Peptides against a protein of PDB entry 6RO1. Designs and how they scored, part 137

Target 1, 216 residues: chain A of PDB entry 6RO1
Amino acid sequence: LGKEIEEYIHKPKYCLPFLQPGRLVKVKNEGDDFGWGVVVNFSKKSNVKPNSGELDPLYVVEVLLRCSKESLKNSATEAAKPAKPDEKGEMQVVPVLVHLLSAISSVRLYIPKDLRPVDNRQSVLKSIQEVQKRFPDGIPLLDPIDDMGIQDQGLKKVIQKVEAFEHRMYSHPLHNDPNLETVYTLCEKKAQIAIDIKSAKRELKKARTVLQMDEL

## One batch from the design tools (peptide; made by RFdiffusion4, then SolubleMPNN)

Design b2_p24_1_s2 (from b2_p24_1, 9 letters changed)
Fold by OpenDDE base, seed 4:
Structure b2_p24_1_s2 (fold): chain B 216 residues (1-216), chain A 24 residues (1-24)
Amino acid sequence: as target 1 above (216 residues)
Amino acid sequence: SREEEEIKKKIEEIDEKMKKKLEE
């Protein structure tokens, strides 16, 4: 269910208004979890799809992320890597595709105007750590409906299922019932499938619109 | 067009899969 919400949140049409400087965001790239970082800015890049010649705008957000020192040494050609758990790491401004945002926080931090000095970037890490100390149960997320204004009925159904499940979990005295993890996993799978279906439907609708434009 | 019919069929298949999964 969390992954399903993510599929809505990372869409440019929903998240771009909330990608202000200082916004806390979580970044994941395949197997690389950077954890929480801070938005510096975002840009729209014009991309031409090689197969259709269609302009598909790519949205890139620059995020201060805790990167490994090894990644910094290879920085000329290689993608940034997250700091190892036992590593202090270094805060770097990393260009991230918007769809790689796994979470968006309600929290915004003050960031230094000049992020060129290492000390200024590392000060932001201290600020993130202070927020994490204030929120031991996790950094608060933007509400996709109330804060982000997402009106998608598919998302509302997902949230209703999550709430119903959470209510059942909290009402069930057997919080340790291994069946809860199974039900959660099944709900996640079911709603992921619903999102995948909806995504496929949107792609098909786009393809149909393109075909209709080519027939005109 | 043939492509439009294939797209319609795929949409119908997706809708049927969605209905079945919502009824389970």
Scores: peptide ipSAE 0.013, ipTM 0.349, DockQ to the pose 0.013; fails the geometry check
Fold by OpenDDE base, seed 3:
Structure b2_p24_1_s2 (fold): chain B 216 residues (1-216), chain A 24 residues (1-24)
Amino acid sequence: as target 1 above (216 residues)
Amino acid sequence: SREEEEIKKKIEEIDEKMKKKLEE
């Protein structure tokens, strides 16, 4: 079910409006999990399908990712690899195909304008780690319906199934718990709070965008 | 950096709003 949702959110028509500089995204490439990185920019590349001559636009997002130092030495010939769990690694700007985005966060960070210095890139890692510390249950995701505005009925059905499954999973062990109502109320409050925080963040972002436009 | 402090402040504001709403 989570993978089915991912198949919707990584489509360019849905995710591109949310790939602003500083957006937290999770990147997976086959067996390589880079974890959370930060969007730097994206570009549209014209790709000509070799067999049909049809223009199939490829979307590439440049993402700051924690990479293995070993892979960076060979970066001229080899794709970047994620840092090992015990490795410090180095933050690098990696071109990533948009379909390799496994998650998109509601969180957007400030990033240095110049990412050429290693220290500037590593400062972004510190910022990611601070966000992770604040969200022990995981970095908040964009809601595909409420935030991303995906109207696809197939996705709505998947989400309904996930919600029903989660409800069953949580209701089954708690069904005899006298605190079930309290837990549900807390979960609903947490969900509502998450929505309200998201709304407040959007308003703050709009206000800041307006302030930036007024300063221009 | 100043930007990291602003990010921290924003996250704290969010956490406080979350906490306040959880207390409601």
Scores: peptide ipSAE 0.015, ipTM 0.402, DockQ to the pose 0.055; fails the geometry check
Fold by OpenDDE base, seed 5:
Structure b2_p24_1_s2 (fold): chain B 216 residues (1-216), chain A 24 residues (1-24)
Amino acid sequence: as target 1 above (216 residues)
Amino acid sequence: SREEEEIKKKIEEIDEKMKKKLEE
Protein backbone atom coordinates (compact mmCIF):
# COMPACT_ATOMS: atom_id res chain seq x y z
CA LEU B 1 0.00 0.00 0.00
CA GLY B 2 2.85 2.43 0.73
CA LYS B 3 4.32 1.74 -2.71
CA GLU B 4 0.97 2.37 -4.33
CA ILE B 5 0.79 5.80 -2.66
CA GLU B 6 4.35 6.53 -3.81
CA GLU B 7 3.30 5.92 -7.42
CA TYR B 8 0.89 8.84 -7.17
CA ILE B 9 3.10 11.24 -5.21
CA HIS B 10 6.08 11.14 -7.59
CA LYS B 11 3.95 12.11 -10.62
CA PRO B 12 4.91 15.60 -11.85
CA LYS B 13 1.28 16.72 -12.09
CA TYR B 14 0.95 16.26 -8.32
CA CYS B 15 4.38 16.91 -6.81
CA LEU B 16 5.79 19.85 -8.84
CA PRO B 17 3.90 22.54 -6.87
CA PHE B 18 5.56 21.24 -3.68
CA LEU B 19 9.16 21.09 -4.94
CA GLN B 20 10.09 24.49 -3.54
CA PRO B 21 13.63 25.20 -2.31
CA GLY B 22 14.10 23.79 1.19
CA ARG B 23 11.45 21.03 0.88
CA LEU B 24 12.54 17.73 2.43
CA VAL B 25 12.30 14.83 -0.01
CA LYS B 26 13.35 11.20 0.07
CA VAL B 27 15.32 9.89 -2.91
CA LYS B 28 15.66 6.28 -4.04
CA ASN B 29 17.33 5.03 -7.19
CA GLU B 30 17.04 1.27 -7.75
CA GLY B 31 19.07 -0.20 -4.91
CA ASP B 32 20.44 3.16 -3.73
CA ASP B 33 18.56 4.80 -0.85
CA PHE B 34 19.86 8.31 -0.26
CA GLY B 35 17.36 8.93 2.53
CA TRP B 36 16.16 12.46 3.19
CA GLY B 37 17.55 15.34 1.18
CA VAL B 38 16.59 18.96 0.51
CA VAL B 39 15.26 20.43 -2.72
CA VAL B 40 17.48 23.17 -4.15
CA ASN B 41 15.55 23.81 -7.38
CA PHE B 42 13.83 22.02 -10.27
CA SER B 43 13.89 22.35 -14.05
CA LYS B 44 11.79 21.20 -16.97
CA LYS B 45 13.73 19.64 -19.83
CA SER B 46 12.15 19.12 -23.21
CA ASN B 47 12.66 15.61 -24.50
CA VAL B 48 11.61 14.56 -27.98
CA LYS B 49 10.65 10.91 -28.24
CA PRO B 50 12.66 9.61 -31.19
CA ASN B 51 9.85 7.47 -32.67
CA SER B 52 6.78 9.70 -32.20
CA GLY B 53 8.27 13.20 -32.31
CA GLU B 54 6.08 13.94 -29.28
CA LEU B 55 7.43 16.30 -26.67
CA ASP B 56 7.76 14.34 -23.43
CA PRO B 57 8.89 16.78 -20.76
CA LEU B 58 11.43 15.45 -18.27
CA TYR B 59 11.46 17.01 -14.84
CA VAL B 60 14.76 17.17 -12.97
CA VAL B 61 14.99 18.26 -9.35
CA GLU B 62 18.32 19.26 -7.85
CA VAL B 63 18.45 17.70 -4.40
CA LEU B 64 21.10 18.12 -1.74
CA LEU B 65 21.91 14.51 -0.77
CA ARG B 66 24.41 12.76 1.49
CA CYS B 67 26.80 11.02 -0.90
CA SER B 68 29.76 8.70 -0.40
CA LYS B 69 33.15 10.38 -0.76
CA GLU B 70 34.31 7.50 -2.92
CA SER B 71 31.57 8.12 -5.49
CA LEU B 72 32.38 11.84 -5.55
CA LYS B 73 35.95 11.18 -6.64
CA ASN B 74 34.53 9.42 -9.69
CA SER B 75 31.64 11.90 -10.10
CA ALA B 76 32.82 12.94 -13.54
CA THR B 77 31.99 9.48 -14.94
CA GLU B 78 29.80 7.75 -12.33
CA ALA B 79 26.48 8.52 -10.70
CA ALA B 80 26.59 9.66 -7.08
CA LYS B 81 26.11 6.88 -4.50
CA PRO B 82 24.57 7.22 -1.03
CA ALA B 83 26.91 7.39 1.95
CA LYS B 84 27.45 4.12 3.81
CA PRO B 85 25.83 3.94 7.28
CA ASP B 86 29.20 4.27 9.05
CA GLU B 87 30.51 6.86 6.61
CA LYS B 88 30.28 10.59 7.27
CA GLY B 89 29.77 11.23 3.57
CA GLU B 90 29.43 14.63 1.95
CA MET B 91 26.36 16.64 1.03
CA GLN B 92 26.20 17.21 -2.73
CA VAL B 93 23.67 18.74 -5.09
CA VAL B 94 22.50 15.85 -7.27
CA PRO B 95 20.19 16.13 -10.28
CA VAL B 96 17.35 13.65 -9.72
CA LEU B 97 14.50 12.65 -12.00
CA VAL B 98 11.22 13.50 -10.25
CA HIS B 99 9.94 9.90 -10.44
CA LEU B 100 12.81 8.88 -8.11
CA LEU B 101 11.24 10.86 -5.23
CA SER B 102 9.86 8.26 -2.82
CA ALA B 103 8.47 10.74 -0.28
CA ILE B 104 7.76 14.44 0.13
CA SER B 105 7.72 16.05 3.59
CA SER B 106 5.54 18.84 4.88
CA VAL B 107 8.77 20.29 6.34
CA ARG B 108 10.72 23.00 4.57
CA LEU B 109 14.19 23.99 5.74
CA TYR B 110 16.06 27.20 5.33
CA ILE B 111 18.99 26.57 3.00
CA PRO B 112 22.11 28.72 2.60
CA LYS B 113 22.08 30.97 -0.47
CA ASP B 114 25.54 29.75 -1.46
CA LEU B 115 25.90 25.96 -1.50
CA ARG B 116 29.40 26.01 -3.06
CA PRO B 117 31.19 25.86 0.33
CA VAL B 118 31.29 22.35 1.88
CA ASP B 119 30.48 23.82 5.30
CA ASN B 120 27.23 25.34 4.01
CA ARG B 121 26.17 22.00 2.51
CA GLN B 122 27.10 20.10 5.69
CA SER B 123 25.08 22.59 7.78
CA VAL B 124 21.98 21.36 5.91
CA LEU B 125 22.79 17.78 6.98
CA LYS B 126 22.82 18.98 10.60
CA SER B 127 19.42 20.57 10.03
CA ILE B 128 18.03 17.31 8.57
CA GLN B 129 19.40 15.38 11.56
CA GLU B 130 17.79 17.89 13.93
CA VAL B 131 14.41 17.38 12.21
CA GLN B 132 14.85 13.60 12.47
CA LYS B 133 15.52 13.95 16.21
CA ARG B 134 12.33 16.00 16.62
CA PHE B 135 10.30 13.36 14.77
CA PRO B 136 11.38 9.97 16.19
CA ASP B 137 8.45 8.23 14.44
CA GLY B 138 9.58 9.66 11.09
CA ILE B 139 9.68 12.97 9.25
CA PRO B 140 6.08 14.13 8.60
CA LEU B 141 4.80 13.54 5.07
CA LEU B 142 2.57 15.73 2.95
CA ASP B 143 -0.97 14.43 2.99
CA PRO B 144 -1.68 13.41 -0.62
CA ILE B 145 -5.35 14.44 -0.35
CA ASP B 146 -5.43 17.33 2.11
CA ASP B 147 -2.03 18.91 1.32
CA MET B 148 -1.37 17.84 -2.28
CA GLY B 149 -5.01 17.94 -3.44
CA ILE B 150 -4.86 14.60 -5.30
CA GLN B 151 -8.40 13.67 -6.40
CA ASP B 152 -7.58 10.31 -7.97
CA GLN B 153 -10.11 7.65 -6.98
CA GLY B 154 -7.45 4.94 -7.06
CA LEU B 155 -5.46 6.77 -4.39
CA LYS B 156 -8.59 7.33 -2.29
CA LYS B 157 -9.29 3.59 -2.40
CA VAL B 158 -5.71 2.81 -1.33
CA ILE B 159 -5.96 5.25 1.58
CA GLN B 160 -9.34 3.82 2.60
CA LYS B 161 -7.83 0.33 2.64
CA VAL B 162 -4.95 1.56 4.79
CA GLU B 163 -7.36 3.31 7.17
CA ALA B 164 -9.52 0.20 7.40
CA PHE B 165 -6.44 -1.89 8.08
CA GLU B 166 -5.31 0.51 10.80
CA HIS B 167 -8.76 0.55 12.31
CA ARG B 168 -8.75 -3.25 12.46
CA MET B 169 -5.26 -3.30 13.91
CA TYR B 170 -6.15 -0.77 16.60
CA SER B 171 -9.50 -2.41 17.29
CA HIS B 172 -7.71 -5.66 18.02
CA PRO B 173 -7.86 -6.24 21.80
CA LEU B 174 -4.10 -6.77 21.97
CA HIS B 175 -3.34 -3.44 20.29
CA ASN B 176 -5.17 -1.10 22.66
CA ASP B 177 -2.14 1.14 22.41
CA PRO B 178 -3.86 4.56 22.42
CA ASN B 179 -1.13 5.88 20.15
CA LEU B 180 -3.18 6.01 16.99
CA GLU B 181 -0.26 5.85 14.63
CA THR B 182 -1.42 7.85 11.66
CA VAL B 183 -2.03 5.94 8.42
CA TYR B 184 1.08 7.65 7.18
CA THR B 185 3.22 6.45 10.07
CA LEU B 186 2.17 2.85 9.42
CA CYS B 187 2.76 3.25 5.70
CA GLU B 188 6.16 4.71 6.48
CA LYS B 189 6.93 1.82 8.85
CA LYS B 190 5.90 -0.67 6.16
CA ALA B 191 8.01 1.18 3.62
CA GLN B 192 10.94 1.19 6.04
CA ILE B 193 10.53 -2.56 6.65
CA ALA B 194 10.57 -3.11 2.89
CA ILE B 195 13.75 -1.02 2.65
CA ASP B 196 15.33 -2.96 5.51
CA ILE B 197 14.48 -6.27 3.78
CA LYS B 198 16.05 -5.02 0.55
CA SER B 199 19.10 -3.79 2.44
CA ALA B 200 19.47 -7.06 4.32
CA LYS B 201 19.14 -9.02 1.05
CA ARG B 202 21.85 -6.86 -0.50
CA GLU B 203 24.12 -7.38 2.48
CA LEU B 204 23.50 -11.12 2.23
CA LYS B 205 24.38 -11.02 -1.47
CA LYS B 206 27.57 -9.10 -0.69
CA ALA B 207 28.48 -11.53 2.08
CA ARG B 208 27.95 -14.44 -0.32
CA THR B 209 30.10 -12.74 -2.92
CA VAL B 210 32.87 -12.30 -0.34
CA LEU B 211 32.55 -15.97 0.64
CA GLN B 212 32.80 -16.97 -3.01
CA MET B 213 35.93 -14.87 -3.32
CA ASP B 214 37.43 -16.55 -0.26
CA GLU B 215 36.71 -19.97 -1.80
CA LEU B 216 38.56 -18.99 -5.03
CA SER A 1 29.74 -17.26 8.23
CA ARG A 2 28.40 -15.93 11.55
CA GLU A 3 27.64 -12.62 9.83
CA GLU A 4 25.55 -14.36 7.15
CA GLU A 5 23.58 -16.19 9.82
CA GLU A 6 22.90 -12.95 11.67
CA ILE A 7 21.79 -11.28 8.43
CA LYS A 8 19.54 -14.28 7.62
CA LYS A 9 17.99 -14.09 11.08
CA LYS A 10 17.35 -10.36 10.67
CA ILE A 11 15.74 -10.95 7.27
CA GLU A 12 13.54 -13.69 8.71
CA GLU A 13 12.52 -11.48 11.64
CA ILE A 14 11.66 -8.62 9.29
CA ASP A 15 9.76 -10.94 6.93
CA GLU A 16 7.78 -12.36 9.86
CA LYS A 17 6.98 -8.87 11.16
CA MET A 18 5.92 -7.79 7.69
CA LYS A 19 3.81 -10.94 7.22
CA LYS A 20 2.07 -10.45 10.57
CA LYS A 21 1.31 -6.82 9.74
CA LEU A 22 -0.04 -7.78 6.29
CA GLU A 23 -2.23 -10.61 7.64
CA GLU A 24 -3.78 -8.49 10.35
Scores: peptide ipSAE 0.014, ipTM 0.420, DockQ to the pose 0.013
Fold by OpenDDE base, seed 2:
Structure b2_p24_1_s2 (fold): chain B 216 residues (1-216), chain A 24 residues (1-24)
Amino acid sequence: as target 1 above (216 residues)
Amino acid sequence: SREEEEIKKKIEEIDEKMKKKLEE
């Protein structure tokens, strides 16, 4: 279900208005997961489809990503690679095709005007890490309907399924367990806690979005 | 109790299964 939502949000017609400088985005390219990065800018490139000669515009977003040091040495010939989990890596501006964005956050960071100095780029990593610390359950996503304004009925159905699934997961996770009553009570409590956490996270998101605009 | 631990384990298994389904 998350992947189905991703197929909508990464479409240029939906995501481009939200690719402002400082927007947190996740980048994934095949097996390479860069995690969270920060949008620097985006550009439209004219591409000609080799077989049809039709102009197919490519949208490229420059994203500040944590890259492996090895990929930097070979940057002239090789695509950037994500830093290993235990590697410090280095923040670099990487051109990314828009369809490789796996997530778009509601969070927007202030970024240095000049990203040429390594220290300025690394400061953004510190900011990302600070946001991650503030959101231990994950960086908040843009709502595809409420925030992004996606009106696609297919997406609405997916969201409804997700909501129904969440509701079932929270309300009746062990509905088929023969020890239903005790497990159900625990699951209902867990469900209520999860709803409360979700609500608290929404409130925290609202409150912190205001605070991050003031503190960042 | 042993029963509480078994319930806790089952809840964890269901949570992991549900998490996997949400990622699909």
Scores: peptide ipSAE 0.000, ipTM 0.232, DockQ to the pose 0.012; fails the geometry check

Design b2_p24_1_s3 (from b2_p24_1, 11 letters changed)
Fold by OpenDDE base, seed 5:
Structure b2_p24_1_s3 (fold): chain B 216 residues (1-216), chain A 24 residues (1-24)
Amino acid sequence: as target 1 above (216 residues)
Amino acid sequence: SEEEEKRKKLLEEIDKEMKKKLEE
């Protein structure tokens, strides 16, 4: 379900209005998970398909991401890589295709006007880390319906299934502990449920991929 | 909803704190 939502969110027709400077976004490229970064700007590039002559606009967002220092040394020839877990890394402005955005936050940070100094870029990392501390259950996402205004019926059905699952989980007797009714604990549970739904969907997608491989 | 308003207020507070830290 989380991946199905992602397929809507990363579409330019839905996400472009929300790619303002300072917007928190999550970037993934194949096996590389950069985690949360900050939008610096976006641009529309005209691309002409070589075979059809059709204008296929490419949307590139410049995102401040935590990158491996090793990958930056080779940046003339190699794409930036995410920092290793035990590496400090360095914040760099990386051009990212919009379809590589795996999440868009409701949070918009203030960013320094000049990102040329390393210290200014690293200050943004500290700000991201502070937001992560404030949201132990995960950085808040834009609501695809209420915030992003997506009217797609397929998405609405996905959201309804998520909500029905959340409702069943909250209605479960084991979750009716009256001491859990603090707004924070409800937010924590909601975020954990969202993580569990994402995990279950990854497992379901893996299971479907295995089933498709068994039918091949 | 009241939860959305609380979330919005929290986001505004975070933005305010971050602006202060960037001006220091």
Scores: peptide ipSAE 0.023, ipTM 0.355, DockQ to the pose 0.052
Fold by OpenDDE base, seed 4:
Structure b2_p24_1_s3 (fold): chain B 216 residues (1-216), chain A 24 residues (1-24)
Amino acid sequence: as target 1 above (216 residues)
Amino acid sequence: SEEEEKRKKLLEEIDKEMKKKLEE
C-alpha cells in the first residue's frame, strides 16, 4: 500500500508544484536509501526515446543529500552513494530523477543561498536532524489527496484500504503480523503526513498572501 | 483540529529558528 502511494507521489504531474527550494524529500535509488534531503531546485530536460523518437521529458531535481565521503572522491565517474550509518558523511547537491522521490514532506526549510561551502551544506543536515528530533515517528509527508490534489480513484481506494487497515490494527492489537506493522507504520506516517500537509498548505497560503501583499 | 494547529505552530517555530540561524 505504501509503495502504491509512492507510485502516485513521484509522478511529475503531481509532485512538481511541491518541489520548491527547501522542501524536504526522501530519495531512494535502487538499493541506495539516501533518506531525507532538501530540494535545491528542479529542471526539465528534453529526452528523446531512442526507439520511438518520442519526446519523453526527464525531470531532474537537485537535492542536498547526505553522501559517503568515498563517493565524493570518485564523483567525476560514479554516482553519489548514501552515507553509511556509522559515518558522518557530507551533504552534496545531487541531481535526482523525480521518480526516485519516495516521499515529499510538508516541511520546507530555509537553505543557505550559497551551497558551495561545505559548512553551509552541513548546516542543512543539522536542520534536517532537528526536524527529525521533533518528529520521532517520522518527518511529516504531503497528503496525496488533500495537499497534492490527486483525484485518481485508484489512490483514493489505496488510502481507504490504509485507513481501514489502521482501524483494524487499532481494533486488533494482538495481530503482530510484521506486514501489518509495516503497513500500519506507513498508515501512521500517512495520517501524520496528512496533518502536516494541511499545516503546510495553510503556511504556503499565508506565505503567498504575504508575498502578494509585499508586491502590492 | 487542535493537533493540526499544534503542528502548524511547531513548523512555524522551526522555520523561525532556522531563519534566525541563517541570519546569524
Scores: peptide ipSAE 0.023, ipTM 0.351, DockQ to the pose 0.061; fails the geometry check
Fold by OpenDDE base, seed 1:
Parts: structure tokens; C-alpha cells; sequence
Structure b2_p24_1_s3 (fold): chain B 216 residues (1-216), chain A 24 residues (1-24)
């Protein structure tokens, strides 16, 4: 259901008005979760569909993201990679296709005018971390209906299902357990660990495939 | 205890539903 909501909010017709400099956005590229970054700017690129000759504009948003140091060394040839959980990483401005935005926050940060200095980019990471500390239940999202003005009936049905599920979950007799917030946090952590295990298994499989190709 | 089993079942159900929501 969360992914179904993502399929609406990342559409350019809905999200572009909210991609102002300083907007917090979450970026996911396949198995790579960059987490929360900050919008720097966006641009429209003209694209022609190869099969129809129709103009299909591509939208690229420049997002300040926490990247691995290894990714920075190979920045000329390799796609940016997210920092490992235990790595400090470095904030870099990364061009991202708009459909790779998995979430858009109601929060906007003040960003330095010049992001060329490393210290200016790293100061934004500190600001993101301060926001995360203020919102222990997660960074607040733009409401797709009330904030973004999305009128799609499919989205409304998805939201109704989410609300009905949340209501059932909160009305469950075990929800009165004072440890439920801890259970939710543990479930989110467990879900994140499961995603991380799946990503690590994919990376291991890719690495093994590359090693097997070098051994052949 | 019966309460621990209920808690474990609820956690498993929440985990299943969260996994379904993450896979959907």
C-alpha cells in the first residue's frame, strides 16, 4: 500500500510543484536506498520515445544525498551509491530521475548557496539528522490529497485501505500494550533489516557473478 | 505464557501485514 502511494506521488504532474530547493525527499534506486536527501534544483530534459517519436519529457532532480566514499572516487564512471549504515559517507549532489523519489516531506531546510565546499554539504547532513531527532516516528510526509491536491480515485481507495488497516491495528486489544510503540519500531527495524538482507544478497549474487565471470 | 503467544502471534501478523504492504 505504501508503494502504491509512491506510484502516485513521484509522478511529475503531482510532485514538481513541491520540488523546491531545501525540500526533504527520500530516494530509492532499485536496491539502493539513499534515505533522506535535500532537493537542490530540478530540470526538464526533452526526450523522444524511440518507438513513437512522441516527446516524453524527462524530469531530473538534483538531490543532495549521503553517498559512500567509494562512490565518490568512481563518480566519473559509476552511479552514486548510498553510504553504508555504519559509514559517515559524504553528501553529494546527485542527479535523480523524479520517479525514483519514494517520499516527499513537508519539511524544507535552508541550504547553503554554495554547495561546492564539502563543509557546506556536510552541514546539510547535520540538519537532516536534527530533523530526524525531532521526528522519532519518521520525517513528516506531504499529504497526497490535502497538500499535493491529488484527485485520483485509485489513490483515495489506497488511502482508505491504509486507514482501515491502521484503524484495525490500533483497535486491536493488544494495541493497549505500552510496548506497542517499541513493537512498531522493532517491526520497522525488522522490515528494514529484511530489505537490507535482500539487498546484500543481491550484491553478493552480483559480486559472485562477476567473480565467476573472471574465473571462466 | 498464553499472553506471550498472543503477543508473538500479533507480532507475526503485523510482520506479515507489513511485509505484504512492503511487497505490494
Amino acid sequence: as target 1 above (216 residues)
Amino acid sequence: SEEEEKRKKLLEEIDKEMKKKLEE
Scores: peptide ipSAE 0.017, ipTM 0.308, DockQ to the pose 0.014
Fold by OpenDDE base, seed 2:
Structure b2_p24_1_s3 (fold): chain B 216 residues (1-216), chain A 24 residues (1-24)
Amino acid sequence: as target 1 above (216 residues)
Amino acid sequence: SEEEEKRKKLLEEIDKEMKKKLEE
C-alpha cells in the first residue's frame, strides 16, 4: 500500500509544486537508499525517446544527499552512492530523476544560499538529523490528498484501503485463535492505543510544526 | 504463564504481518 501511494506522489504532475528548496525528500535508486535529503532545486530537461522521436520531458531534482566518500572520488564517471550506515559520508548535491523520490515530507528546511562550501552542506545534515530527533516515529509525510491535492480515484481507493486496513488492523482480531475475543480485545486495545498514539503524534506534530516554523 | 507467552508471541506475529502488509 505504501508503494502504491509512492507511485502517485512521484509523478511530476503531483509532486513538482512541492519540490521547493528546503523540502525534505527520500531518494531511492534501485538498491541504493539515500534516505532523507533536501531539495535544492529542480529542472525540466528535454529528452527525446530513442525509438519514437517523441519529446519526453525529464524532470530532475537536485537533492542534497548523504553520499559515500568513495563515490565522490569517482564522481566524474560514477553515480553517487549512499553513505554506509556507519560512515559519516558527505552531503552532496545529486541530480535525481523525480520518479526516484520515494517520499516527500511536509517539512521544509532553511538551507544555506551557497552550498559550495562543505560546511554549509554538512550543516544541512545536522538540520536533517535534528528533524529526525524531533520525529522519532519518522519524518512527517505530505498528505497526498489534503496537502498535495491528488484527486485520483485510484489513490483515494488505496487510501481507503489503507484506512480500512488500519481500521481492520485496529479492529480485526486474529480470526483463527480460539481465544479470538481476548486477542481481539487486546488487538482492539492495541489498536486504540495505536490510534491514540497516532493522534497524540499528530497533535505533537501540529504543536512541533508550529514550533519549528517559529524556530526556523 | 505459558499462555501469556503464547499470546505475546501471537501479538508479535500479528505485528509482523501487519507491518508486512503496510509495506505492500
Scores: peptide ipSAE 0.011, ipTM 0.302, DockQ to the pose 0.011; fails the geometry check

Design b2_p24_2_s1 (from b2_p24_2, 10 letters changed)
Fold by OpenDDE base, seed 3:
Structure b2_p24_2_s1 (fold): chain B 216 residues (1-216), chain A 24 residues (1-24)
Amino acid sequence: as target 1 above (216 residues)
Amino acid sequence: MEDVRLFGRSLRQPKLPANLEIKI
């Protein structure tokens, strides 16, 4: 269910107005969870599809992320990796595709004007940690309907299902049952499988459309 | 009608502003 909401939130048409400097965002790239970072800026990149002449605009957001120091040494050849939990890491400005934003916070931080010094970047990590301390239940998220203004009926139906699930879960006398994490994990896995099936069906439809155009 | 909000773990958490500026 949370992943189904993510599929709406990370769309440029919805999230770009909220990608102001200092906005807290969560970044995930495949198996790499960077956790919470801070938006520095965003840019529009034009990607020309070689075969269609269509400009599909890619949006890249520069995000201050806690990176592994090992990955930074190899940064000439390899993408930055998230710092290990027990690692101090180093805050780096990383260019992130907007669709890799897994969450957007209501929180905005004041950031240093010059992020070239390591100490200025590391000060932002201290600020993130202080925000996390102030919000023990987790950093507050933007409401996709009330705050982001998303009118999509599919999202509204997802939210209603999540709310109904959460209400049932928290109203259940066994809401502290350790099996609750298992139910969440199963719901997340089911949601991921549903997304993957939907993506695969879309790709198959695109591939069939291309094949039909080559047969004409 | 208790506003069950997805983004509030507590049914009773006041709606946070969409732009909560924190200076640390």
Scores: peptide ipSAE 0.294, ipTM 0.736, DockQ to the pose 0.367
Fold by OpenDDE base, seed 4:
Structure b2_p24_2_s1 (fold): chain B 216 residues (1-216), chain A 24 residues (1-24)
Amino acid sequence: as target 1 above (216 residues)
Amino acid sequence: MEDVRLFGRSLRQPKLPANLEIKI
């Protein structure tokens, strides 16, 4: 359900009007979760499909993200990697394809005009952390229907299912259970393990496909 | 806790603006 909503909101026709400088966005690239970053700008790149000659424009958003210092040293050939949980990291402007935006916040920050100085980039991390403190239940998201104006009936049906699920979850007696945090932590761990198993199965399938190609 | 809420708000909380400008 949440992923199905993501497939709507990251479409250029819906999200581009909201990619103003200072907008908080969440970035995920495959297994790499960068968490919350700040939009610096976006650009439309002309792309021509090689087989049809049709214009297929690429939308790239420059996002200020917390990156590992290790990945930045190797940046000549490697994509930026998210900072490790215990790492301070460094804020860098990273070009991100628009479909890698997993969430868009209603929050817009004021950002420094010059992001070349490290201190100016790191100040934005302090601002993100301050927003997170102000919103202990999580950084507020744009409403896909009311804020983004998406009229798609498929999305409306998905949202109704999510709202019905959330209502049942928060109305459950477990919501007032003093062990709720422990139960949630266990559920999160179980969900993460399920993702990791799915990833490992994909990698194993890729590896087997490569081995079969080398045996032919 | 992963934000289990789709819109990062309680069902009982008022709707936030689509452009919440925060100066820090």
Scores: peptide ipSAE 0.297, ipTM 0.757, DockQ to the pose 0.535
Fold by OpenDDE base, seed 2:
Structure b2_p24_2_s1 (fold): chain B 216 residues (1-216), chain A 24 residues (1-24)
Amino acid sequence: as target 1 above (216 residues)
Amino acid sequence: MEDVRLFGRSLRQPKLPANLEIKI
């Protein structure tokens, strides 16, 4: 269910208006979970589909993320990696494809104007941690219907199922309704298949985009 | 149990404004 919602909210037509500087977002790239970061800016990149010659615009969001220090040393050749749980890491501005946003918060932070100094970037980590303390049940999310204005009937049905699930879970805290696991597992499988198809299409596209960046 | 924080309207989360500006 959450993954089905993710497939709507990360679409540029819905999320771009909410990618203002200071917006809290979650970033996940395959196995790499960066957790919560802060939007710095976004840009539209012109991309040409290699097979059709059609313009397929790519949307890249610069997100301040907690990265491993090892990945930053090799940042000229390697993609940034998330800091290990026990690692201090370093906050770095990472260019992220918009579809890698797993969540968008209702929260916007004030960010320093100059993020070149390490101390300014690390101050934002302290701010994220303070927000997490204020929201022990988790950083609040944008409402995809009320806040983001998504009118898609598929999404509305997913949300209704989530609300009904949550209501049942809270009304019956002791009942693992086994029927809910089946619906959840089917929704997860369908969402995972959709993610995997999209990931495979993206890997094919990334393999092509990396080739285009090596030719510049 | 992975805390499947369903990205829906968590009944646990008060509805906040779409632009909750926090100065820290």
Scores: peptide ipSAE 0.306, ipTM 0.739, DockQ to the pose 0.478; fails the geometry check
Fold by OpenDDE base, seed 5:
Structure b2_p24_2_s1 (fold): chain B 216 residues (1-216), chain A 24 residues (1-24)
Amino acid sequence: as target 1 above (216 residues)
Amino acid sequence: MEDVRLFGRSLRQPKLPANLEIKI
């Protein structure tokens, strides 16, 4: 359910108006969870689809993320990696494709004007940690309907299912079960697998359509 | 009745603004 919402919110037509400097966002790339970072800026890049020659604009957001120090040494050849849980890490400005945004917060932070100094970047980590302390139930998210103005009926149905699930969960006497976090994490994993399967099926359908056009 | 929270807000509480500016 949460990941079905993600498939809507990371679409450029919905999220771009909210990618202002200082916006809190979550970044996830495959198995790499960077957690909460801060938007610095975004850019539009021209891209050409290799199979159709169609112009498909790519959107890249520069996000200040907590990275491992090991990945910084290899930064000329390797992608940035998230800091290990027990590692302090270092805040780095990382170019991120917009589809890798897993969440968008209602929160905007004031950021330093110059992010070249390490101390200025690390100050933003302290600010993120302070926001997390102020929101013990988690950093508040943008409402996809009321804040982002998404009119998609598929999304409205997903949200209604989430609300009905949450209502049942919080009304259950076992709401204080320490296994709740484990169940939530498993529900998130299941939802990703369902998205990945749906994406792969769409790509397979596109590839079959191209092959059928080359045989005609 | 425990407050059900969607998107980091209670469903029974006023909605947070879409641009909650926090100065730290």
Scores: peptide ipSAE 0.285, ipTM 0.747, DockQ to the pose 0.394

